# Peptides against a protein of PDB entry 4LZF, part 14

Target 1, 155 residues: chain A of PDB entry 4LZF
Amino acid sequence: GGRLVVFPNGTRKELSADGQTVKVMFFNGDVKHTMPDQRVIYYYAEAQTTHITYPDGMEVLQFPNNQTEKHFPDGRKEITFPDQTVKTLHPDGREESVLTDGTIIQLNPDGSKVIQFNTGQREIHTADFKRREYPDGTVKTVYSDGRQETQYPTG

## One batch from the design tools (peptide; aimed at target 1 F27)

Design b1_p28_1_s3 (made by RFdiffusion4, then SolubleMPNN; from b1_p28_1, 11 letters changed)
Fold by OpenDDE base, seed 4:
Structure b1_p28_1_s3 (fold): chain B 155 residues (1-155), chain A 28 residues (1-28)
Amino acid sequence: as target 1 above (155 residues)
Amino acid sequence: AEPPAEEPPPPPPPPTPEVAPPAASVFG
């Protein structure tokens, strides 16, 4: 049979009969499950957040707003927002967001931003300028000093 | 006598979610 330990603080620890599953029910309502596959499932009762830690170092966070985060062992994070936008945080500091419309937003470690629109237009944002590239080869640049430049496709 | 089971550590603080990406700026 399983073993139940009740601690003076109200925390309870349940051990399965095979010893492969451990359930800790904390006094605050949090629950920690250690599973036979060595994954740890932590439920934060007040925050309504589930945190799964895998033995390979993978972590999965499930927030009450339906946001899901995957924390990879390599330090990469993949966030699926409630709107189904997927943001990837790279260990080098690069961020990439893929919107549901196919727009890709890249934030670079230097602070520059690149937006690839679903229309084929591209924006480049730097400290010095914002640039819009059009599929026809037209390029519009607005510099930080307010200067504007338009480059037309050479015929 | 089996040594008393060690009391689990206090619960950790809940994780904080990442923030949504900034909206794509409209090129005016």
Scores: peptide ipSAE 0.191, ipTM 0.727, DockQ to the pose 0.378
OpenDDE base, seeds 1, 2, 3, 5: peptide ipSAE 0.190, 0.190, 0.175, 0.186; ipTM 0.726, 0.728, 0.721, 0.726

Design b1_p28_1_s4 (made by RFdiffusion4, then SolubleMPNN; from b1_p28_1, 9 letters changed)
Fold by OpenDDE base, seed 1:
Structure b1_p28_1_s4 (fold): chain B 155 residues (1-155), chain A 28 residues (1-28)
Amino acid sequence: as target 1 above (155 residues)
Amino acid sequence: PEPPAEEPPPPPPAPTPEVPAPEPSVFE
């Protein structure tokens, strides 16, 4: 049988019969599970948030709004928003968002932005211009000075 | 003897906010 320890502060510690699982029930309603695979699951009662820590340094946060965040050991973060948009924050400062329609938005550390539309069109934003590339090879550019240029595919 | 009772961990961070929708394209 498992063992239950009750501390004077109201915290309870439950050991499984095999000793491989430990459950700590804190006096504030928080719960900590230590699992046989060495992952630790924290449940924050007030925040209704689950925080899983893995022995490799991976962390997973599950929020009550259906948002999930993965914190990788390399410093990368992957956020799945409630609308199922996935945003990746890279250690180099690059950000990538994948929308549910397949649109990909990349923000580069230099402030440039690339949008890959699900239609195959691509839009590039820089300090000097915005440019749209079409699947037929047409390229439209709007410069920061308001000048516009259209490049047609050379047949 | 059992070790001292653990204290609750600090509260988790707030969810990362979503970035506002991009401005309309100048090509549309």
Scores: peptide ipSAE 0.186, ipTM 0.737, DockQ to the pose 0.680
OpenDDE base, seeds 2, 3, 4, 5: peptide ipSAE 0.178, 0.185, 0.179, 0.150; ipTM 0.735, 0.743, 0.736, 0.718

Design b1_p28_2 (made by RFdiffusion4)
Pose (drawn by RFdiffusion4):
Order: structure tokens, then sequence, then C-alpha cells
Structure b1_p28_2 (pose): chain A 155 residues (1-155), chain P 28 residues (1-28)
């Protein structure tokens, strides 16, 4: 029916009957679970933070302010802030934010960006210009040289 | 031996958490 082991330093270890699941309760209040599928779940008592390592290389951190950070094996990092904005950082430097109101912000490492507003408008920022596209088909552009252009809808 | 291994693992995990918190602070 399993075992409990208590070490002189105060650390406790609980093994399942099949030995597949191990739970370690460290003297400092940290808790580690090793699961049969080799997932490791570590709870930091003082920091109140959970760190989960998956066999496929994925790591997940849960912070006490309810912020979650996911690290994918390829280097991608996905952050869910407390407000539930999801920000994805790619190793090449691209960033994408999907906010709960529906706004999407795409940032390129060269500094260019595309913003998709929940209102249906779209903004594009490049080295040459800032452009705004409207649902009615109107396009407004401000160029680096200071000129401003309005492209009116066909209708 | 098992007790020492678990204590070393505990220290390594806390060092790793400290490094992650320092990196997060730099990103802010």
Amino acid sequence: as target 1 above (155 residues)
Amino acid sequence: AEEEELEEELEEQHERLEEILEQREEEE
C-alpha cells in the first residue's frame, strides 16, 4: 500500500504502491511530485510558485499573482497575465499580444508592427509610414517625409 | 546518500527559481 520515509533532516518521501508516483515534502515546505509519465511538479513554499516540467521539454510556471508562463521546447514563451492578455515571445524577437477585448498587436524585431483593433481598424507601422485602415474602406497614411494621404472608398 | 541527493536537488531548484526571478525583473 505504499511507503512513507522520514529522513533525519525532516524531509519526507511518500511512494505509491506501484512506486510510479513519488511525493517529496522537503523540510522547508517545498513539495515535489514525480508522476508515472515523468512530469515533475515542484511547489516553492516561500515564493508560492509552481514549476512543472514535462517530458517533451515544455516548462510551465504559475506565479501567485495568477500569472502563468509557458516555455515551449522550441524557445517560444507564452505569458498569460492576470488580466488574461496572452503575450507570445518568439526566439527571433517577434512578439504577439492577444488581449481579451480582441486587440491584437504584432511586433517585429525590426520595429515594424501591425495592430488589429477590436473596433475593426488596422494600423501598420513601417520605416516609411504609419497607416490606418478603416472598415468603411478608407485608408489614411502619414509618410516619414511628413506627407499625409487619404485613400477614399470606391463607394 | 538519498537524503544528500534530495537536499542538493532542493538547493539547485531554489537557485534556478532565483535566476528566473532575476531574468523576469530585467524584462520589466
Fold by OpenDDE base, seed 3:
Structure b1_p28_2 (fold): chain B 155 residues (1-155), chain A 28 residues (1-28)
Amino acid sequence: as target 1 above (155 residues)
Amino acid sequence: AEEEELEEELEEQHERLEEILEQREEEE
């Protein structure tokens, strides 16, 4: 059978009959589950947040506002916002956001920005220009000096 | 001894949560 230990401070520890699952119920209402696969599921009672840690160093957080964060061992973060936008933060400083409409926004470490619209249009922002690329091959560029250039598709 | 170890673990988990919450405020 399982084992239950109750400590004087009110913390409780439950061991499964096989000893592979441990449940700690802390005196503050927090709950820790250690699973046979060595993942740890921690619940913060006051914050109403679930925190899963994996033996490879991956962490997953689930917040009460329906935000989810994945912290990868390589330093990458993936944030799913309550509106279902997914933002990826890369260790090199690159950021990518995928909107619910399929628009992709990329921020590069050099300060450039690329927007891939769901319509197939692409917009590129640099220090020197803003460029709009159209699916038909038309390209419109507005330079920082106010000059505008339109390149038409070659037929 | 095991009670004290579990109290220390509780404190460490809360410190980790505080770090994560601070990082989230900087990302918003």
Scores: peptide ipSAE 0.485, ipTM 0.901, DockQ to the pose 0.895
OpenDDE base, seeds 1, 2, 4, 5: peptide ipSAE 0.479, 0.476, 0.469, 0.476; ipTM 0.901, 0.901, 0.899, 0.901

Design b1_p28_2_s1 (made by RFdiffusion4, then SolubleMPNN; from b1_p28_2, 14 letters changed)
Fold by OpenDDE base, seed 2:
Structure b1_p28_2_s1 (fold): chain B 155 residues (1-155), chain A 28 residues (1-28)
Amino acid sequence: as target 1 above (155 residues)
Amino acid sequence: SEEEELLKELEEEREKLAAYLAERAAEA
């Protein structure tokens, strides 16, 4: 019930019987699948990379080193590294990394950095200071001029 | 021809991949 077209250059096009799936096998080994849900799966043979495009504009890249990237329609990118760290790049320039131990590292467009440790401690880096916040409410600040300040918790 | 169009698609996809790889290198 399906249809197969073979072109002179060796590229092949296969249509499913229902016409909902199209498979193009390029002469170089690349493969393009158009699925019933309208997602397109492109496999780059030489690079061993998979690129999936969704009708809403979502894109997914799967690299041979097990890195996965999601490109959202709003411009956000989510990168899952081989070590399973997940880094999100926001359109406003903010970056957020979630480590496997639960630590969250945030880089802000203003250059500030926030580390939320899995222990509940938080460290804030700005141009003017580094600040460590503790779960009990204690806050220690080291200012750029070398001054140190401790703020004790309020009961 | 359909064959020429498919060749064009192949080239476009290769260019996209090159761009993705360049972008990934910049992010690392």
Scores: peptide ipSAE 0.397, ipTM 0.874, DockQ to the pose 0.887
OpenDDE base, seeds 1, 3, 4, 5: peptide ipSAE 0.393, 0.392, 0.390, 0.392; ipTM 0.873, 0.871, 0.870, 0.872; seeds 1, 4 fail the geometry check

Design b1_p28_2_s2 (made by RFdiffusion4, then SolubleMPNN; from b1_p28_2, 12 letters changed)
Fold by OpenDDE base, seed 4:
Structure b1_p28_2_s2 (fold): chain B 155 residues (1-155), chain A 28 residues (1-28)
Amino acid sequence: as target 1 above (155 residues)
Amino acid sequence: SELEELEEELEKLREELKKILEERKKEL
């Protein structure tokens, strides 16, 4: 019930019987699939990369090294690296990485960095100091001038 | 012609991919 058109250059166009799915197979091996839900799936043969675009502006990229990227309509990007680290790039410039061990690394627009370790320890980096916060309430600070301070838990 | 349009589309897609790959390099 569908229709297949083969062009002289080798490009092929397949239409589903209902006309809701269109598949273009370009002569170079690239493929464009338009789906009934209006998402478009691009496959780049040489790069072995899949690019999906959604009507709402969402985009998904799948690379041959198992990296996946989600590009959200608000400008946020979420990258899943081959090692399964997930990095989120926010429109305000904030970056967050979630490591496989549960450690969270946050880079803030002001240049500060926060590491939330899976052990419950937290490390804060600013222009003026590096601070380690321990679950027991101990706080160790190394200031940029070389001064070190330990604040012990109260009580 | 439809073929010419498809060829132009392919070229645009290739340019888009090029941009995607360049942006990816910046993220790594």
Scores: peptide ipSAE 0.327, ipTM 0.860, DockQ to the pose 0.790
OpenDDE base, seeds 1, 2, 3, 5: peptide ipSAE 0.320, 0.322, 0.322, 0.322; ipTM 0.856, 0.857, 0.857, 0.857

Design b1_p28_2_s3 (made by RFdiffusion4, then SolubleMPNN; from b1_p28_2, 11 letters changed)
Fold by OpenDDE base, seed 5:
Structure b1_p28_2_s3 (fold): chain B 155 residues (1-155), chain A 28 residues (1-28)
Amino acid sequence: as target 1 above (155 residues)
Amino acid sequence: SEQQELEKELEELREKLEEYLKEREEEL
């Protein structure tokens, strides 16, 4: 009981019987699918990319290389790379990458970097130094001038 | 016409894709 409209330019529009689903097949091969839940699925044929938009403002992009991006309404982006690394871009400019081995890399807006290794060690990069913190409390710092300091655990 | 509106929408969507692709390259 649906309806199919074929336009002179070759674009086709399919409407479900209840009118809740609309599928537009553009003449270039792109497809726009409006679902009953109001999400819109757009497929870019040439780029082989899927773009889903949700009523709450969420957007999901799926690229042919298996990269997936989630664009949250608050401006946050979550990128899952083909190697399964997950990178989160925060609206404040902070970036966090979670590697498959559990390592977490944080890039701060000021340019500083923090690496939380899966071993429990932490490395802090600033303009002035690179610091390695060890689980036993040892801290090694290499300053920009080449000076190295080791702080041993108390006790 | 509805056809013209759909053509316009297609163009807007394509432009949006180009923006996404550009952003993606910058995110690498």
Scores: peptide ipSAE 0.288, ipTM 0.835, DockQ to the pose 0.839
OpenDDE base, seeds 1, 2, 3, 4: peptide ipSAE 0.282, 0.279, 0.279, 0.279; ipTM 0.831, 0.830, 0.831, 0.831

Design b1_p28_2_s4 (made by RFdiffusion4, then SolubleMPNN; from b1_p28_2, 13 letters changed)
Fold by OpenDDE base, seed 4:
Structure b1_p28_2_s4 (fold): chain B 155 residues (1-155), chain A 28 residues (1-28)
Amino acid sequence: as target 1 above (155 residues)
Amino acid sequence: MEQEKLEKELEERRKKLEEYLKERQEEL
């Protein structure tokens, strides 16, 4: 059958009969499960946080406020906030947030920002200008020097 | 012994969590 080891400090280690599952119950209440598929599920008792690590390098964090983070092997992070906004942080420094209303906000490494509104409008922010693009093809630009330009759609 | 190994693991896990929590605050 299985095996249970109880250490003097109160930590317990439980092995399944097949040896494929290992459960460590730390004296502080933390729990570590090593699963047959080699994923490791660690539960932080005080913080009520779950941390899962996968053999391919994927990591998943689940926080008590329902925030979930996925850390991909390539360095990308995907954060699902409690409000269900999904933010992706790319290794190149680019960040993308998808709001529940469908709005997409992109922050670029050069400091520029692009907002894709759920209305189909797009707004581009750079050091030199702020530009609003409309679904009909109208483009309004406010330049850093105060100049404003409207480009009307061609029919 | 194994107990000491597990105690060290616990401590490292705690440090790791603290780092994650710090990063989480920065990501908000």
Scores: peptide ipSAE 0.439, ipTM 0.886, DockQ to the pose 0.849
OpenDDE base, seeds 1, 2, 3, 5: peptide ipSAE 0.437, 0.434, 0.432, 0.437; ipTM 0.885, 0.884, 0.884, 0.885

## One batch from the design tools (peptide; aimed at target 1 Y42)

Design b1_p29_1 (made by RFdiffusion4)
Pose (drawn by RFdiffusion4):
Structure b1_p29_1 (pose): chain A 155 residues (1-155), chain P 29 residues (1-29)
Amino acid sequence: as target 1 above (155 residues)
Amino acid sequence: AAEDARVAAVDAANAALVARLEAEAAAAA
């Protein structure tokens, strides 16, 4: 029916009957679970933070302010902030944010960006210009040289 | 008793977290 082992230093280990699941309760209050599928779940008592390592290379951190950070094996990092904005950082430097109101912000490493407002408008920033596109078909552009352009809808 | 309650709370919170993450991973598939 399993075993409990208590070490002189105060660390406790609990093994399942099949030995597949191991729980370690460290003297400092940290808790580690090793699961049969080799997931490792580590709880940091003082920091009140959970770190989960998956066999496929994925790592997940849960912070006590309810922030979650996911690290994918390829290097992608996904952050869910407490407000539930999801921000994705790519190794090439691109950043994408999907806010809960529906706004999407795409940032390129060269500094260019595309913003998709929940209102249906779209904004593009490049080295040459800032552009705003409207649902009615109107396009407004401000160029680096200071000129401003309005492209009116066909209708 | 207090230490056991603490460990049980940690176990329950980590199980809920893992279930949430698995549900999110299934939806993203």
Fold by OpenDDE base, seed 5:
Structure b1_p29_1 (fold): chain B 155 residues (1-155), chain A 29 residues (1-29)
Amino acid sequence: as target 1 above (155 residues)
Amino acid sequence: AAEDARVAAVDAANAALVARLEAEAAAAA
């Protein structure tokens, strides 16, 4: 059978009969659950947050507001916000957000921003200009000095 | 960012949880 250990402070440790599952229920309501697949599930009672750690170094955080964060072993982070926007933070400093409407927002390490609209239009923001690219090949640029330029498709 | 602050808080909480586990294990030994 399983084993239950009760500590003086009220913490409880449950071991399964096969020894593959260990559940520690801390006095403050926090829980650590070690599973047969070696994933460890932490539950923080006060924060109502679940933190799952995997043997490969993957971590998953689940917040009470329905935000989910995945921390990959390579340092990449993927955040699913409550509105279901997915933001990926890359180790090189690049950030990419995918909105529910299909719009993709990319923040580059050089400070530039690229927005790929679901309409097929693309907008590029740099220190020197804001540029809108249209599906027909038209490109409109507004430069930081106020100059505007339209480039028409070349046939 | 707020999300980064949350991650940091969870990391701190995790460290505390592990520390408690180790302390209890030592007490039970």
Scores: peptide ipSAE 0.035, ipTM 0.650, DockQ to the pose 0.028
OpenDDE base, seeds 1, 2, 3, 4: peptide ipSAE 0.032, 0.028, 0.031, 0.028; ipTM 0.600, 0.596, 0.604, 0.601; seed 4 fails the geometry check

Design b1_p29_1_s1 (made by RFdiffusion4, then SolubleMPNN; from b1_p29_1, 25 letters changed)
Fold by OpenDDE base, seed 1:
Structure b1_p29_1_s1 (fold): chain B 155 residues (1-155), chain A 29 residues (1-29)
Amino acid sequence: as target 1 above (155 residues)
Amino acid sequence: SAMEEEEQKIEEELKKLLEKEEEEEKKRE
C-alpha cells in the first residue's frame, strides 16, 4: 500500500506503493506531484496555475485565463494566448506571432518587421523603407525620404 | 520537519517565479 505522512502544519505527503509517485498536498492548498517519468507538476491553488517541469529542462505553465507558456531547454519560449494567438520568442531575440487568421508577424533582432498576411501579401518594415509585396508580383516601396516606387511584374 | 520546510521554501520560490511570469505576460498583452 501507499504511505501517507501528515505533517503538523497540515501538509500531507503520499507515496505510491512502488515509491515512484509522490504527491505533496501543502497546507495552503498547493499540490506537487512527482511522476515516475520525473516530471514535476505543481498546482498553485491561489493562482490556479499549473507548472510542469520536465527532466530535460522543458517547462509548461498553464494559467487560469487559458494562457499556456512553454519554456524550451534551448531558451525558446512559446506563448499561446487566450485568443489562441501563438507567440514564439527565440533566443536570438526574434519574435514571431501567428494570429488565428493565419497572419504571421515577425519582429527581427535588427528592428525590422515582416507581416505575412493570410491573403498572400507581405509587408516589410525597415529603418529605410516600408515595402508591400502583392501575390501578383507587384512591389510597392515607400522610402524614409518619402520617395515611392512601384515595381510591376515583368510579363 | 526539515524536509517539509525545504519543500515549502521551494514552493514559495516557485510561486514567486510564477507571479513574476504572470506580471511580465500582462505587460506584453
Scores: peptide ipSAE 0.024, ipTM 0.526, DockQ to the pose 0.046
OpenDDE base, seeds 2, 3, 4, 5: peptide ipSAE 0.013, 0.022, 0.020, 0.021; ipTM 0.315, 0.530, 0.524, 0.528; seed 2 fails the geometry check

Design b1_p29_1_s2 (made by RFdiffusion4, then SolubleMPNN; from b1_p29_1, 21 letters changed)
Fold by OpenDDE base, seed 2:
Structure b1_p29_1_s2 (fold): chain B 155 residues (1-155), chain A 29 residues (1-29)
Amino acid sequence: as target 1 above (155 residues)
Amino acid sequence: MEEKKREEEIDKKMEELLAELEREEEERK
């Protein structure tokens, strides 16, 4: 059978019969699970937050407000907000947000911004212009100097 | 910044305490 160790400070450690699962219940209410796949699930009682660490360096944080963060070994972070928006922060500084309505917002390291609307329209923001692309092929550009240009689809 | 703030608000894991407790238990064997 399993084994239970009770420490003098009230911390308890439960070991499975096969020794592959360990559950530690700390006196402060924190809980640590070591799983057979070597992932560690740590629950912070006061913060009501779960922190999962994987052997490959992957980390997952689950907050009480339903926010979830994934920290990938390559430095990428993926945040699922309570409203279910998913934001990805890339190591190169690029950020991408996917809204629940299908809209995608990209922030590039050079400061440019691209919005892919759920309507099929796309808007591109650069230091030099704002450009709106329409599903019919029309493209409208407003340059930083105030000049405007419209390109119509060739029929 | 908001994300970093949440991580900073999380207390340290009780890993050092656990390691100490486990060493003490092994010494009693």
Scores: peptide ipSAE 0.147, ipTM 0.736, DockQ to the pose 0.025
OpenDDE base, seeds 1, 3, 4, 5: peptide ipSAE 0.031, 0.098, 0.133, 0.105; ipTM 0.548, 0.719, 0.729, 0.718

Design b1_p29_1_s3 (made by RFdiffusion4, then SolubleMPNN; from b1_p29_1, 16 letters changed)
Fold by OpenDDE base, seed 2:
Structure b1_p29_1_s3 (fold): chain B 155 residues (1-155), chain A 29 residues (1-29)
Amino acid sequence: as target 1 above (155 residues)
Amino acid sequence: SAERAREEAIDRQLEELLRQLEAEEAARR
């Protein structure tokens, strides 16, 4: 059968019969589950946060405000915000946000920004200009010096 | 903006306490 250990401080440890599942109930209300697949599920009672760690280095955080985070072994981080926006932080410094309306915002390591609108329009922000690309092939550029250019599709 | 939400810090101080308690338990056997 399983085993229950009760520590003097009130912490309790439950072991399954096969020893592959361990549940620790800390005196403060925290709970730690060690699973047969070697994942560890830690619940922080005060913060009401769940933290799952996987043997491959993956981590998943679930916050009480409905934010969830995935920390990948390669250093990538994926954050799902309460509004369901998904932000990906890449190891190379690139950041991508996918909004619920389908808009994609990309922040590049060089400081440039690209917005892909759900309308099919694309906007590129650099130190030198802001450029709007339209589905029809029209491109409007506003330069940092105030100059504006419009390029029409050649057809 | 939701994109400005900060990650919450996670504190696992009790894991060290657990390790100590388990070591003490093992020593009593």
Scores: peptide ipSAE 0.072, ipTM 0.664, DockQ to the pose 0.024
OpenDDE base, seeds 1, 3, 4, 5: peptide ipSAE 0.038, 0.082, 0.063, 0.033; ipTM 0.596, 0.706, 0.682, 0.591; seed 3 fails the geometry check

Design b1_p29_1_s4 (made by RFdiffusion4, then SolubleMPNN; from b1_p29_1, 23 letters changed)
Fold by OpenDDE base, seed 4:
Structure b1_p29_1_s4 (fold): chain B 155 residues (1-155), chain A 29 residues (1-29)
Amino acid sequence: as target 1 above (155 residues)
Amino acid sequence: SEEEERIREIEEKLKQLLEELEKQEEAEK
């Protein structure tokens, strides 16, 4: 059968019969749970935060405010905010946010921004202009100097 | 972020707990 060890400081260690599952319940309420698949589940009692680490380097954080973070081995981070907005931070510096309404906001390393609206419109922000692209092919550009240009679809 | 900072602090605490656990385990042997 399994084994339970209770240490003098109050920390408890539970081992499965096969030794593949190890649960350490620390005296402060924190928990370290090692699973057969080598994922480790940490529970931080004071912070009420769950932290899962995977053998491939993946990490998942679950915060008490319902925010979750995935830290991928490639350095990418995916944050799901309490409002269910999902923000992805890419190793190249690109950031993408997907709003609950389907709007996608992309922040590029060069400082430009692209917003893909759920309406099918797209807005591009650069140092030189703000451009709105419409589904019908119309493009409106507002330049940094205040000039405005409308490009109408051909045909 | 503030959350990341909190996590770092917690991780440090956990590290200490794990080190203490190791000491306890060695003492048990």
Scores: peptide ipSAE 0.171, ipTM 0.758, DockQ to the pose 0.027
OpenDDE base, seeds 1, 2, 3, 5: peptide ipSAE 0.039, 0.166, 0.130, 0.162; ipTM 0.609, 0.752, 0.696, 0.755

Design b1_p29_2 (made by RFdiffusion4)
Pose (drawn by RFdiffusion4):
Structure b1_p29_2 (pose): chain A 155 residues (1-155), chain P 29 residues (1-29)
Amino acid sequence: as target 1 above (155 residues)
Amino acid sequence: SLLAAAEARLAAANAISAAAAAKLAAAEA
């Protein structure tokens, strides 16, 4: 029916009957679970933070302010902030943010960006211009040289 | 338990992340 082992230093280990699951309760209050599928769950008592390592290389951190960070094997990093904005950082430097109101912000490493407002408008920033596109078909552009342009709807 | 709470929290975060990925894929279409 399993075993409990208590070490001189105060660390406790609990093994399941099949030995597949191991729980370690460290003297400092940290808790580690090793699961049959080799997931490792680590709880940091003082920091109140959970770190989960998956066998596929994914790592997940849960912070006590309810922030969650996911690290994918390829290097992608996904952050869910407490407000539930999801921000994705790519190794090439691109950043995408999907906010809960529906706004999407795409930032390129060269500094260009595309913003998709929940209102239906779209904004593009490049080295040459800033552009705003409207649901009615109107396009407004400000160029680096200071000129401003309005493209009116066909209708 | 700490393990059950962490798994439930991760399941909820995964649902948020899937919805956000779907919105981003639709925006890039």
Fold by OpenDDE base, seed 5:
Structure b1_p29_2 (fold): chain B 155 residues (1-155), chain A 29 residues (1-29)
Amino acid sequence: as target 1 above (155 residues)
Amino acid sequence: SLLAAAEARLAAANAISAAAAAKLAAAEA
């Protein structure tokens, strides 16, 4: 049969009969499950947050507002927000957010920002200008000095 | 504008993420 250990501080440790599953119920309400596949599921009672760690280094965070974060072993993070926006943080410093309407916002390590609209328009933000590219090939640029330029598609 | 709305949504999402991270850190302390 299983075994129960009760510690003086009120923490309880339950062992399965085969010893492959361990459940620790901490005095503060936190719960830690160690599974046969070596996953560790930790529940933070105060934060109402679940943290799953995998043997390969993957981590998954589940927040009470339904936000989910995946932390990959290579340092990449993928965040699914409550509104179902997905943000990916890459190890090189690049960030990409995919909005529910199909808009993609990219933040580049050089500080530039690229917005790909669901209409096919693209906007590029740099220190020197904001540029809008249209599907027909028209490009409108507003420079930091206030100058504006429109480039028309060559027929 | 569509851009302003997109940026506002992203800003809100980032704020939620920061709050969640802070809450987790407090629980681990």
Scores: peptide ipSAE 0.102, ipTM 0.721, DockQ to the pose 0.027
OpenDDE base, seeds 1, 2, 3, 4: peptide ipSAE 0.072, 0.078, 0.062, 0.067; ipTM 0.696, 0.702, 0.689, 0.694

Design b1_p29_2_s1 (made by RFdiffusion4, then SolubleMPNN; from b1_p29_2, 23 letters changed)
Fold by OpenDDE base, seed 2:
Structure b1_p29_2_s1 (fold): chain B 155 residues (1-155), chain A 29 residues (1-29)
Amino acid sequence: as target 1 above (155 residues)
Amino acid sequence: SIVDQALQQEQQNDQIIEQARKLLEEAKK
C-alpha cells in the first residue's frame, strides 16, 4: 500500500504504493504532486493558482480568473485571457495578441504596432505616423505633425 | 474607434497578467 508521512509542522506526504506519485500537502494549504511522467503540479492555496512544470522545461499556469499561461522551453509565453484573447510573448520581444473577432495586434520591439483586422485592413503605428492600409491598395497616413497623405492604388 | 477599443483591451489584459502574477508571487513567499 501507499505510505503517509506526517511531519511535525503539519505537512503531510503521501506516497503511492508504486512510489511513482508523491503528494505533499503543506501546512499552509499548498499542494505539490509529483507524477509518474515527472511533471510537478503545484497548487498555491493563497493564490488559488495551479502551476505545472514539465521535465522539458514547459510550464503551465492556471489562475483563478481563468487566465492560463504556457511557458515554453524556448522562452515563448502564450497567455489565454478570460476574454479568450490569446497573447504570445516571443523571445525576441515581439508580442502578438489575437482577439476573438480575429483582430491581431502585434507589438514590435521597436515600439511600433501593427493591427490586422479581420476585414483585411491593416493599421501601422510608429513614432512618426499612423497608417491604414486598405484591401484595395489605398493607404492613408496621418503623421505625428498632423499632415495627412493618401496613396491610391495604381491601376 | 475599433483600433482604440482593441488597444484598450490589450492594456486591460496586460493589467490582468500583472495582477495574477503578483498574487502568485506573493503566495510563493
Scores: peptide ipSAE 0.243, ipTM 0.818, DockQ to the pose 0.027
OpenDDE base, seeds 1, 3, 4, 5: peptide ipSAE 0.240, 0.230, 0.230, 0.242; ipTM 0.817, 0.811, 0.811, 0.817

